# Peptides against a protein of PDB entry 2XVC, part 34

Target 1, 50 residues: chain A of PDB entry 2XVC
Amino acid sequence: ITERELLDYIVNNGGFLDIEHFSKVYGVEKQEVVKLLEALKNKGLIAVES

## One batch from the design tools (peptide; made by RFdiffusion4, then SolubleMPNN)

Design b2_p21_2_s2 (from b2_p21_2, 6 letters changed)
Fold by OpenDDE base, seed 3:
Structure b2_p21_2_s2 (fold): chain B 50 residues (1-50), chain A 21 residues (1-21)
Amino acid sequence: as target 1 above (50 residues)
Amino acid sequence: DPNKLKIKVTEEGKRYLEEAR
């Protein structure tokens, strides 16, 4: 999965992301999801609210 | 639940996504 694909998912999911669920459904390691989120955050494309 | 996140997509993020499409 790419940063763009993850961002698109977040938008289409109303801003909600369940890392555990996402990992299981899409077959992506939780560490990889976190890495992508860190990249998006560092680029100023997202802000984690809770 | 530590796995459940609420994420705000910034205006920059929205523009990025639209331009990437």
Scores: peptide ipSAE 0.724, ipTM 0.909, DockQ to the pose 0.815
Fold by OpenDDE base, seed 1:
Formats: sequence, structure tokens, C-alpha cells
Structure b2_p21_2_s2 (fold): chain B 50 residues (1-50), chain A 21 residues (1-21)
Amino acid sequence: as target 1 above (50 residues)
Amino acid sequence: DPNKLKIKVTEEGKRYLEEAR
């Protein structure tokens, strides 16, 4: 999965992301999801609220 | 639940998606 695809998912999911759920459904390792989130955050594209 | 996150997409993030589509 790409950063763009993850960002699009987040938007379409109302800003909510369940890392464990996402990992199981899309077959992406949790550490990879976290890596993508960190990239998005570092680029100023997202902010983690809680 | 540490796996459940609430994420804010910034205005820049929204523009990024708009440009990428």
C-alpha cells in the first residue's frame, strides 16, 4: 500500500484508523502501517489526535 | 485501545489527495 492509498482510506473512514483491523483486512503488517503514518505525519499531511 | 487512532487530515493533506487523483 502507498502513502496516498492510506491517506485516502483515512479520509474515507472519517479519520479513524484501527491499525489491527486494517492490518487484517488489507494484509499489511502493523509496522508498515505505522511507517506510512510516520511518513504522512512528517510531511505535514496528517496529525494524530488520539 | 492503542490500535485505534483518530487522525486529522491537514489542509495540505487534502490538497495532496486532490492533486494525486
Scores: peptide ipSAE 0.724, ipTM 0.909, DockQ to the pose 0.831
Fold by OpenDDE base, seed 5:
Structure b2_p21_2_s2 (fold): chain B 50 residues (1-50), chain A 21 residues (1-21)
Amino acid sequence: as target 1 above (50 residues)
Amino acid sequence: DPNKLKIKVTEEGKRYLEEAR
């Protein structure tokens, strides 16, 4: 999965992301999801609220 | 649950997606 695809997922999911669920459904390692999130955050594209 | 996150997509993020579509 790409940063763009993850960002699109987040938008389409109302901003909610369950990393455990996402990992299971899409077959992406949790560490990879976190890596992508950090990239998005560092680029100023997202902010983690809670 | 630390796995459950609420994420704000910034205006820049929204524009990023729009430009990519």
Scores: peptide ipSAE 0.724, ipTM 0.909, DockQ to the pose 0.818
Fold by OpenDDE base, seed 4:
Structure b2_p21_2_s2 (fold): chain B 50 residues (1-50), chain A 21 residues (1-21)
Amino acid sequence: as target 1 above (50 residues)
Amino acid sequence: DPNKLKIKVTEEGKRYLEEAR
């Protein structure tokens, strides 16, 4: 999965992301999801609210 | 639950997504 694809998922999911659920459904390692989130955050494309 | 996140997509993020599609 790419940063863009993850961002698109987040938008389409109302901003909600369950890393455990996402990992299981899409077959992406949790560490990879976290890495992508950190990249998105560092680029100013997202902000984690909770 | 540390796995459950609420994320705000910034205006920059929204523009990025639109431009990348």
Scores: peptide ipSAE 0.724, ipTM 0.909, DockQ to the pose 0.846

Design b2_p21_2_s3 (from b2_p21_2, 8 letters changed)
Fold by OpenDDE base, seed 5:
Structure b2_p21_2_s3 (fold): chain B 50 residues (1-50), chain A 21 residues (1-21)
Amino acid sequence: as target 1 above (50 residues)
Amino acid sequence: DENKLKIKITEKGKEYLKKAE
């Protein structure tokens, strides 16, 4: 999965992301999801609110 | 659920999405 695909998912899911659920559904390791999130955050594209 | 996150798309993020369309 790409950063863009994850970003699209977040948008389409109302801003909510359950890392464990996402990992299971999309077959992406949790650490990879976190890596992508960190990239998006570092690029200033997202902010984690809770 | 410690895995549950609420994520805000910044204005920069929104612009990024628009440009890709």
Scores: peptide ipSAE 0.674, ipTM 0.876, DockQ to the pose 0.817
Fold by OpenDDE base, seed 1:
Structure b2_p21_2_s3 (fold): chain B 50 residues (1-50), chain A 21 residues (1-21)
Amino acid sequence: as target 1 above (50 residues)
Amino acid sequence: DENKLKIKITEKGKEYLKKAE
C-alpha cells in the first residue's frame, strides 16, 4: 500500500483508522501502517488526534 | 479498541489531495 492509498482510506473512513482491523482486511503489517502514518505526519499532511 | 486512531487531514493534506486529482 502507498502513502496516497492510506490517505485516501482515512478520508473515506471519516478520519478513523483501526490499525488491527486495517491490517487484517487489507493484508498490511501493522508496522507498515505505522510507517506510512509517520511519513504522512512528517510531511504535515495528517495529525493524529487520538 | 487500542488500535483505533482518529486522524485529522491538515489543510496541507487537503490541498495535496486536490492537486493529485
Scores: peptide ipSAE 0.673, ipTM 0.876, DockQ to the pose 0.795
Fold by OpenDDE base, seed 3:
Structure b2_p21_2_s3 (fold): chain B 50 residues (1-50), chain A 21 residues (1-21)
Amino acid sequence: as target 1 above (50 residues)
Amino acid sequence: DENKLKIKITEKGKEYLKKAE
């Protein structure tokens, strides 16, 4: 999965992301999801609220 | 779920999405 694909998912999911659920459904390791989130955050594209 | 996050798309993020459209 790419950063853009994850970003699109977040948008389409109303800004919510369940890492455990996402990992299971899309077959992506949790640490990979976190890596992508950190990249998006470091680029200033997202902010994690809770 | 303890793994559930609420994520805000910043204005920069919104601009990024618009450009890619």
Scores: peptide ipSAE 0.674, ipTM 0.876, DockQ to the pose 0.781
Fold by OpenDDE base, seed 2:
Structure b2_p21_2_s3 (fold): chain B 50 residues (1-50), chain A 21 residues (1-21)
Amino acid sequence: as target 1 above (50 residues)
Amino acid sequence: DENKLKIKITEKGKEYLKKAE
């Protein structure tokens, strides 16, 4: 999965992301999801609110 | 769920999304 694909998912899911759920459904390792989130955050494209 | 996050798309992120890849 790419950063763009994850970003699209977040938007389409109303800003909510359950890492465990996402990992199971999309077959992406949790640590990979976290790395993508870190990248998006560092680029200033997202902010983690809770 | 400790794995559940609420994420805000910044204005920069929204602008990025409007741009075709």
Scores: peptide ipSAE 0.673, ipTM 0.876, DockQ to the pose 0.759

Design b2_p21_2_s4 (from b2_p21_2 with M3N H6K E15K E20A N21R)
Fold by OpenDDE base, seed 1:
Parts: C-alpha cells; structure tokens; sequence
Structure b2_p21_2_s4 (fold): chain B 50 residues (1-50), chain A 21 residues (1-21)
C-alpha cells in the first residue's frame, strides 16, 4: 500500500482508522501502517486527533 | 483502544489527493 492509498482510505472512512482491522483486512503489517501514518503526519498531510 | 485512531486530513492533504487523482 502507498501513502496515497492509505490517505484515500482515511478520507473515505471519515477519518477513522482501526489499525488492527486494517491490517487484518488488507494484509498490511501493523508496523507498515504506522510507518505510513508517520510519513503522512511528517509531511503535514494528516493530524492524529486520538 | 490504541489501534483505533481519529485522523484529520489537512487542507494540504486534501489538495495532495486531488492532484494525485
């Protein structure tokens, strides 16, 4: 999965992301999801609220 | 639940997606 694909998922999911669920459903390691989120955050594309 | 996150997509993020589409 790419940063763009994850960002698009987040938008289409109302900003909600369940890392455990996403990992299981899409076959992406939880560590990879976290890495992508960190990249998005560092680029100023997202802010994690909770 | 630390796995459940609420994320705000910034205006920069929204523009990024528009350009990528």
Amino acid sequence: as target 1 above (50 residues)
Amino acid sequence: DPNKLKIKVTEKGKKYLEEAR
Scores: peptide ipSAE 0.724, ipTM 0.909, DockQ to the pose 0.843
Fold by OpenDDE base, seed 3:
Structure b2_p21_2_s4 (fold): chain B 50 residues (1-50), chain A 21 residues (1-21)
Amino acid sequence: as target 1 above (50 residues)
Amino acid sequence: DPNKLKIKVTEKGKKYLEEAR
């Protein structure tokens, strides 16, 4: 999965992301999801609210 | 639930996504 694909998912899911659920459904390791989120955040593309 | 996040997509993020589509 790419940063773009994850960002698109987040947008289409109303900004909600369940890392555990996403990992299981898409077969992506949780640490990889976190890595992608950190990249998106560091680029100023997202802000984690809660 | 520490796995459940609410994420704000910034205007920069929205523009990025539009450009990438």
Scores: peptide ipSAE 0.725, ipTM 0.909, DockQ to the pose 0.818
Fold by OpenDDE base, seed 5:
Structure b2_p21_2_s4 (fold): chain B 50 residues (1-50), chain A 21 residues (1-21)
Amino acid sequence: as target 1 above (50 residues)
Amino acid sequence: DPNKLKIKVTEKGKKYLEEAR
């Protein structure tokens, strides 16, 4: 999954992301999801609220 | 649950997606 695809998922999911659930459903390692999130955050595209 | 996150998409992020579509 790409950064863009993850960002689109987040938007379509109302900003909610369950990393464990996402990992299981989409077959993406948790570490990879976190890596993508960090990239999105570092680019100023997202902020983690909780 | 540390796996459950609430994420804000910034205006920059929204525009990024718009441009990508």
Scores: peptide ipSAE 0.725, ipTM 0.909, DockQ to the pose 0.844
Fold by OpenDDE base, seed 4:
Structure b2_p21_2_s4 (fold): chain B 50 residues (1-50), chain A 21 residues (1-21)
Amino acid sequence: as target 1 above (50 residues)
Amino acid sequence: DPNKLKIKVTEKGKKYLEEAR
């Protein structure tokens, strides 16, 4: 999955992301999801609220 | 639950998505 695809998923899911659920459903390692999130955050594309 | 996150997509992020589509 790409950064753009993850960002699009987040938008379509109302901003909610369950990393464990996402990992299971999409077959992406949890650490990979975290890396993508950190990249998005560092680029100023997202902010983690909770 | 550390796995469950609420994420805000910034205006920059929204513009990025529009450009990428």
Scores: peptide ipSAE 0.725, ipTM 0.909, DockQ to the pose 0.841

Design b2_p21_3_s2 (from b2_p21_3, 8 letters changed)
Fold by OpenDDE base, seed 2:
Structure b2_p21_3_s2 (fold): chain B 50 residues (1-50), chain A 21 residues (1-21)
Amino acid sequence: as target 1 above (50 residues)
Amino acid sequence: SKEIIEKAIKEGKPIKVKVVE
């Protein structure tokens, strides 16, 4: 999954991301999702809560 | 959706993400 695809998902999911759920549904390892989130965060594209 | 992402990319308005592990 690309950063853009993850952004699309987040927006389409109302800004909510359940990493465990996402991992299971989309077949992406949790650590990969976290890596993508960190990249997006570092670029200032997302503000992560919780 | 596209506009929200464009705002984040071009104007630096970040998308708020509530994350659950």
Scores: peptide ipSAE 0.602, ipTM 0.867, DockQ to the pose 0.860
Fold by OpenDDE base, seed 4:
Structure b2_p21_3_s2 (fold): chain B 50 residues (1-50), chain A 21 residues (1-21)
Amino acid sequence: as target 1 above (50 residues)
Amino acid sequence: SKEIIEKAIKEGKPIKVKVVE
């Protein structure tokens, strides 16, 4: 999954991301999801809550 | 949406993401 694809998912999911659920459904390791989130955050595209 | 993402990119306003691990 790419940064853009993850960003699209987040927006389409109302800004909510359950990492464990996402990992199980899409077959992406949790560590990879976190890596993508950090990239998006560092670019100023997202602000992570909770 | 594409519009939300483009605004985040162009205006520098981050999209708020609630994350659950």
Scores: peptide ipSAE 0.591, ipTM 0.864, DockQ to the pose 0.901
Fold by OpenDDE base, seed 3:
Parts: sequence; structure tokens; C-alpha cells
Structure b2_p21_3_s2 (fold): chain B 50 residues (1-50), chain A 21 residues (1-21)
Amino acid sequence: as target 1 above (50 residues)
Amino acid sequence: SKEIIEKAIKEGKPIKVKVVE
């Protein structure tokens, strides 16, 4: 999954991301999801909460 | 929403993401 694909998912999911759920449904390792989130955060595209 | 993403990119307003681990 790409950064843009994850960003699209987040927006389409109302800004909510359950990493465990996402990992199970889409077959993406949790570590990979976190890495993508960090990249998006470092680019100033997202602000992570909780 | 393409508009929300465009605002984040062009205007520097980050998208708030609620994360559950």
C-alpha cells in the first residue's frame, strides 16, 4: 500500500484508523501501516491523535 | 474527499487522524 492509498482510506473512513482492523482486512503488517503514518505526519499531511 | 486532501497539501492544514492500535 502507498502513502496516497492510506491517506485516501483515512479520509474515506472519516479520519479514523483502527490499525489492527486495517491490518486484518487489507493484509498489511501493522509496522508498515505505522511507517506510512509516520511519513504522512512528517510531511505535515496528517495530525495523529490518540 | 479530494477537497480535504487538496487542502492538506496546498494550504498546509493537516488531516486529523484518530488512530487505534
Scores: peptide ipSAE 0.595, ipTM 0.865, DockQ to the pose 0.873
Fold by OpenDDE base, seed 1:
Structure b2_p21_3_s2 (fold): chain B 50 residues (1-50), chain A 21 residues (1-21)
Amino acid sequence: as target 1 above (50 residues)
Amino acid sequence: SKEIIEKAIKEGKPIKVKVVE
């Protein structure tokens, strides 16, 4: 999954991301999802809550 | 939406993401 694809998912999912669920459904390691989120956050594209 | 993402990219208005690990 790319950063843009993850952004698309987040927006289409109402701004919510359950990493455990996402990992299981899409076959992406939790660590990889976190890595993508960190990249998006560092670019100022997302603000992470919870 | 595409608009929300484009605003985040172009105007520096970040998308709020609630994350559960």
Scores: peptide ipSAE 0.599, ipTM 0.866, DockQ to the pose 0.856

Design b2_p21_3_s3 (from b2_p21_3, 9 letters changed)
Fold by OpenDDE base, seed 3:
Structure b2_p21_3_s3 (fold): chain B 50 residues (1-50), chain A 21 residues (1-21)
Amino acid sequence: as target 1 above (50 residues)
Amino acid sequence: SRKIIEEAIKKGKPIKVKVTD
């Protein structure tokens, strides 16, 4: 999954991301999801809550 | 969704994401 695809998912999901759920549904390792989030955060594209 | 992302990129306005595990 790409950063853009994750961004699309987040926006389409109302700004909510359940890492466990996403990992199970899309078959992406949780570590990979976290790395993508960190990349997006470092680029200033997202602000992570919780 | 495209516009939201484009605005975030253009204006530097971060998209709020609630993350849970």
Scores: peptide ipSAE 0.622, ipTM 0.890, DockQ to the pose 0.917
Fold by OpenDDE base, seed 1:
Structure b2_p21_3_s3 (fold): chain B 50 residues (1-50), chain A 21 residues (1-21)
Amino acid sequence: as target 1 above (50 residues)
Amino acid sequence: SRKIIEEAIKKGKPIKVKVTD
């Protein structure tokens, strides 16, 4: 999954991301999801809560 | 959806994401 695809998912999911759920549904390792989130955060594209 | 992302990229206004595990 690309950063843009993850952004699309987040927006379409109402700004919510359950890493465990996403990993199971899309077959992406949890650490990979976190890696993508950190990249997006570092670029100033997202602000992460919780 | 696309518009929200484009505005975030353009203005540097981050998209708020609630993350759970």
Scores: peptide ipSAE 0.621, ipTM 0.890, DockQ to the pose 0.903
Fold by OpenDDE base, seed 5:
Structure b2_p21_3_s3 (fold): chain B 50 residues (1-50), chain A 21 residues (1-21)
Amino acid sequence: as target 1 above (50 residues)
Amino acid sequence: SRKIIEEAIKKGKPIKVKVTD
């Protein structure tokens, strides 16, 4: 999954991301999801809460 | 959507994401 695809998912999911759920549904390792989130955050594209 | 994402990028407004695990 790409950063853009993850961003799109987040937006379409109302700004919510359950890493465990996402990992299971899309077959992406949790660590990879976290890495993508960190990249997006570092680019100023997202602000992570919780 | 692409529009929302690109607007966020353009305006420099980060998309808020509530992350749970």
Scores: peptide ipSAE 0.621, ipTM 0.890, DockQ to the pose 0.958
Fold by OpenDDE base, seed 4:
Structure b2_p21_3_s3 (fold): chain B 50 residues (1-50), chain A 21 residues (1-21)
Amino acid sequence: as target 1 above (50 residues)
Amino acid sequence: SRKIIEEAIKKGKPIKVKVTD
């Protein structure tokens, strides 16, 4: 999964991301999801809450 | 989706994401 694909998912999911759920459903390792989130955050594209 | 993302980039406003695990 790419940064853009994850961003699309987040937007389409109402700005909500359950890492455990996403990992199980899409077969992406949790570490990879976190890595993508960090990249998006560092680019100023997302603001992570909770 | 694409429009929301493009507008966020243009305005420089980050998209709020509630993250849970």
Scores: peptide ipSAE 0.619, ipTM 0.890, DockQ to the pose 0.967

Design b2_p21_3_s4 (from b2_p21_3, 8 letters changed)
Fold by OpenDDE base, seed 5:
Structure b2_p21_3_s4 (fold): chain B 50 residues (1-50), chain A 21 residues (1-21)
Amino acid sequence: as target 1 above (50 residues)
Amino acid sequence: AKEKIEEAIAAGKPIKVKVTD
């Protein structure tokens, strides 16, 4: 999965991301999801809560 | 809660994401 694909998912999912659920459904390791989120945050594309 | 990736960006128009695990 790419940063763009994850960002699109977040928007289409109403701004919510369950890492455990996403990992299971899409077959992406949790560590990879976190890495992508950190990249998006570092680029100023997302603001994370919780 | 992911403290390592949690951040509120003041500048720009970041997309707000609620992250759970």
Scores: peptide ipSAE 0.620, ipTM 0.888, DockQ to the pose 0.364
Fold by OpenDDE base, seed 4:
Structure b2_p21_3_s4 (fold): chain B 50 residues (1-50), chain A 21 residues (1-21)
Amino acid sequence: as target 1 above (50 residues)
Amino acid sequence: AKEKIEEAIAAGKPIKVKVTD
């Protein structure tokens, strides 16, 4: 999964992301999801809460 | 959805994401 694909998912999911759920459903390692989130955050594209 | 992303990129307005695990 790419940064853009994850961003698309987040927006389409109402701004919510359950890492555990996403990992299990889409077969993406939790570490990879976190890595993508960090990239998006560092680029100023997302603001992470919780 | 796609428009929101493009606007965020263009204006530098972060998309709020609630993350749970």
Scores: peptide ipSAE 0.640, ipTM 0.892, DockQ to the pose 0.906
Fold by OpenDDE base, seed 3:
Structure b2_p21_3_s4 (fold): chain B 50 residues (1-50), chain A 21 residues (1-21)
Amino acid sequence: as target 1 above (50 residues)
Amino acid sequence: AKEKIEEAIAAGKPIKVKVTD
């Protein structure tokens, strides 16, 4: 999964992301999801809550 | 809302993401 694909998912999911759920449903390792989130955050594309 | 994404990219307005695990 790419950063853009994750961003698309987040927006389409109402700005909500359950890492464990996403990992199970899409077969992406949790650490990979976190890495992508950190990249998006560092680029100023997302503001992470919780 | 892909328009929101483009807005965030262009204007640097971050998209709020509620993250849970």
Scores: peptide ipSAE 0.641, ipTM 0.893, DockQ to the pose 0.880
Fold by OpenDDE base, seed 1:
Structure b2_p21_3_s4 (fold): chain B 50 residues (1-50), chain A 21 residues (1-21)
Amino acid sequence: as target 1 above (50 residues)
Amino acid sequence: AKEKIEEAIAAGKPIKVKVTD
């Protein structure tokens, strides 16, 4: 999954992301999801809560 | 559409994301 695809998912999902759920459903390692989130955050594209 | 994403990219206005595990 790409950073843009994850952004698309987040917006389409109302700004909510359950890492455990996403990992299981889409077959993406949790650490990879976190890596993508960190990249998006570092680029100023997202503000993470919780 | 995905105006919010494009706006975030263009203006640097971050998209708020509620993250849970």
Scores: peptide ipSAE 0.640, ipTM 0.892, DockQ to the pose 0.827

Design b2_p21_4_s1 (from b2_p21_4, 7 letters changed)
Fold by OpenDDE base, seed 4:
Structure b2_p21_4_s1 (fold): chain B 50 residues (1-50), chain A 21 residues (1-21)
Amino acid sequence: as target 1 above (50 residues)
Amino acid sequence: MIKEDDKLKIKVTEKGLEYLK
């Protein structure tokens, strides 16, 4: 999965992301999801609220 | 630091929305 695809998912899911759930559904390693999220955050594309 | 077990609420910034266009 790409950063763009993950960002698109977040938008379409109302901003909610359950990393473990996402990992199971989409077959992406949890560590990879975290890596992508950190990249998005560091680029200023997202802010984690809770 | 984002953890693997986190259930997150995320704001997509204006920059993020522009990125998706």
Scores: peptide ipSAE 0.743, ipTM 0.924, DockQ to the pose 0.914
Fold by OpenDDE base, seed 2:
Structure b2_p21_4_s1 (fold): chain B 50 residues (1-50), chain A 21 residues (1-21)
Amino acid sequence: as target 1 above (50 residues)
Amino acid sequence: MIKEDDKLKIKVTEKGLEYLK
């Protein structure tokens, strides 16, 4: 999965992301999801609220 | 720090929305 695809998922999921759930559903390692999220955050594309 | 087991609420910034266009 790409950064863009993850960002699109977040938008279409109302801003919610359950990393464990996402990992299981999409077959992406949790550490990879975190890596992509950190990249999105560092680029100023997302802010983690809670 | 984002943790692997976190259930997150994420704000997509204006920059993020523009990025998706």
Scores: peptide ipSAE 0.742, ipTM 0.923, DockQ to the pose 0.923
Fold by OpenDDE base, seed 1:
Parts: sequence; C-alpha cells; structure tokens
Structure b2_p21_4_s1 (fold): chain B 50 residues (1-50), chain A 21 residues (1-21)
Amino acid sequence: as target 1 above (50 residues)
Amino acid sequence: MIKEDDKLKIKVTEKGLEYLK
C-alpha cells in the first residue's frame, strides 16, 4: 500500500483508523501501517488527534 | 508515538487534501 492509498482511505473513513482492523482487512502489516502514518504526519498531511 | 494497537482519530490537513487532488 502507498502513502496516497492510505491517506485516501483515512479521508473516506471519516478520519478513523483502527490499525488492527485495517491490517486484517487489507492484509497490510501493522508495522507498515505505522510507518506510512508517520510519513504522512511528518509531511504535514495528517495530524493524529487520538 | 503511534502504536500498532491504536484506534486513531486523524485530521487530514488542507495540505493532505490538496495532495489527493
């Protein structure tokens, strides 16, 4: 999965992301999801609220 | 730090929305 794909998912999911759920549904390792989120955050594309 | 077991609420910034265009 790409950063763009994950960002698009977040938008379409109302800003909610359950990493465990996402991992199970999309077959992406939890570590990879975290890596992509950190990249998005560091680029200023997202802010993690809770 | 973001943890693997987190349920997150994320704000997509204006920059993020522009990125998706």
Scores: peptide ipSAE 0.742, ipTM 0.924, DockQ to the pose 0.917
Fold by OpenDDE base, seed 3:
Structure b2_p21_4_s1 (fold): chain B 50 residues (1-50), chain A 21 residues (1-21)
Amino acid sequence: as target 1 above (50 residues)
Amino acid sequence: MIKEDDKLKIKVTEKGLEYLK
């Protein structure tokens, strides 16, 4: 999965992301999801609210 | 720090929305 694809998912899911759930459904390692999120955050494309 | 077991609420910034256009 790419950063763009994850960002699209976040938008379409109303901003909610359960990392454990996402990992199970999409077959992506949890550490990879975290890596992508950190990249999106560091680029200023997202802000984590909770 | 984002943890692997986190259930997150994320704001997509104006920059993020522009990126997707």
Scores: peptide ipSAE 0.741, ipTM 0.924, DockQ to the pose 0.916

Design b2_p21_4_s2 (from b2_p21_4, 7 letters changed)
Fold by OpenDDE base, seed 5:
Structure b2_p21_4_s2 (fold): chain B 50 residues (1-50), chain A 21 residues (1-21)
Amino acid sequence: as target 1 above (50 residues)
Amino acid sequence: MIKEDDKLKIKVTEKGYEYLK
């Protein structure tokens, strides 16, 4: 999964992301999801609110 | 720092929406 694809998922999921659930459903390692999220955040494309 | 077991509520910024456009 790419940064763009993850961002699109976040939008389509109402801004909610359960990393554990996402990992299980989509077969993406949790550390990879975290890596992508940190990249999105550092680029100013997302803000993590809770 | 984002943790692997976090359940997150994420705001997509204006920049984020422009990126997707």
Scores: peptide ipSAE 0.748, ipTM 0.925, DockQ to the pose 0.930
Fold by OpenDDE base, seed 3:
Structure b2_p21_4_s2 (fold): chain B 50 residues (1-50), chain A 21 residues (1-21)
Amino acid sequence: as target 1 above (50 residues)
Amino acid sequence: MIKEDDKLKIKVTEKGYEYLK
């Protein structure tokens, strides 16, 4: 999965992301999801609210 | 620091939406 694909998922899921759930459904390692989120955040494309 | 067991609420910024265009 790419940063763009993850960002698109976040938009279409109302901003909610359960890392454990996402990992199970899409077969992506949890550490990879975290890596992509950190990249999106560091680029100023997202802000983690809670 | 984002944890692997987190259930997150994320705001997409204006920059984020522009990125997707």
Scores: peptide ipSAE 0.746, ipTM 0.924, DockQ to the pose 0.916
Fold by OpenDDE base, seed 1:
Structure b2_p21_4_s2 (fold): chain B 50 residues (1-50), chain A 21 residues (1-21)
Amino acid sequence: as target 1 above (50 residues)
Amino acid sequence: MIKEDDKLKIKVTEKGYEYLK
């Protein structure tokens, strides 16, 4: 999964992301999801609210 | 820091939406 694809998912899911759930559904390692999120955050594309 | 067991609520920034165009 790419940063763009994850960002698309976040938008489509109303900003909600359950990392455990996402990992199970999409077959992406939880650590990879975290890596992508950190990249998105560091680029200023997202802000984590809670 | 983001933890791999987190349930997150995320704001997509203006820059984020521009990126997706």
Scores: peptide ipSAE 0.749, ipTM 0.925, DockQ to the pose 0.925
Fold by OpenDDE base, seed 2:
Structure b2_p21_4_s2 (fold): chain B 50 residues (1-50), chain A 21 residues (1-21)
Amino acid sequence: as target 1 above (50 residues)
Amino acid sequence: MIKEDDKLKIKVTEKGYEYLK
């Protein structure tokens, strides 16, 4: 999964992301999801609210 | 620090939306 694809998912899911759920549904390692999120955050494309 | 067990609420910034265009 790419940063773009993850960002698109976040938008279409109303900003909610359950990492465990996402990992199970899409077959992506939880560590990879976290890595992508950190990248998106560091680039200023997202802000983690809670 | 984002943890693997986290259930997150995320705001997409204006920059993020521009990125998706």
Scores: peptide ipSAE 0.747, ipTM 0.924, DockQ to the pose 0.907

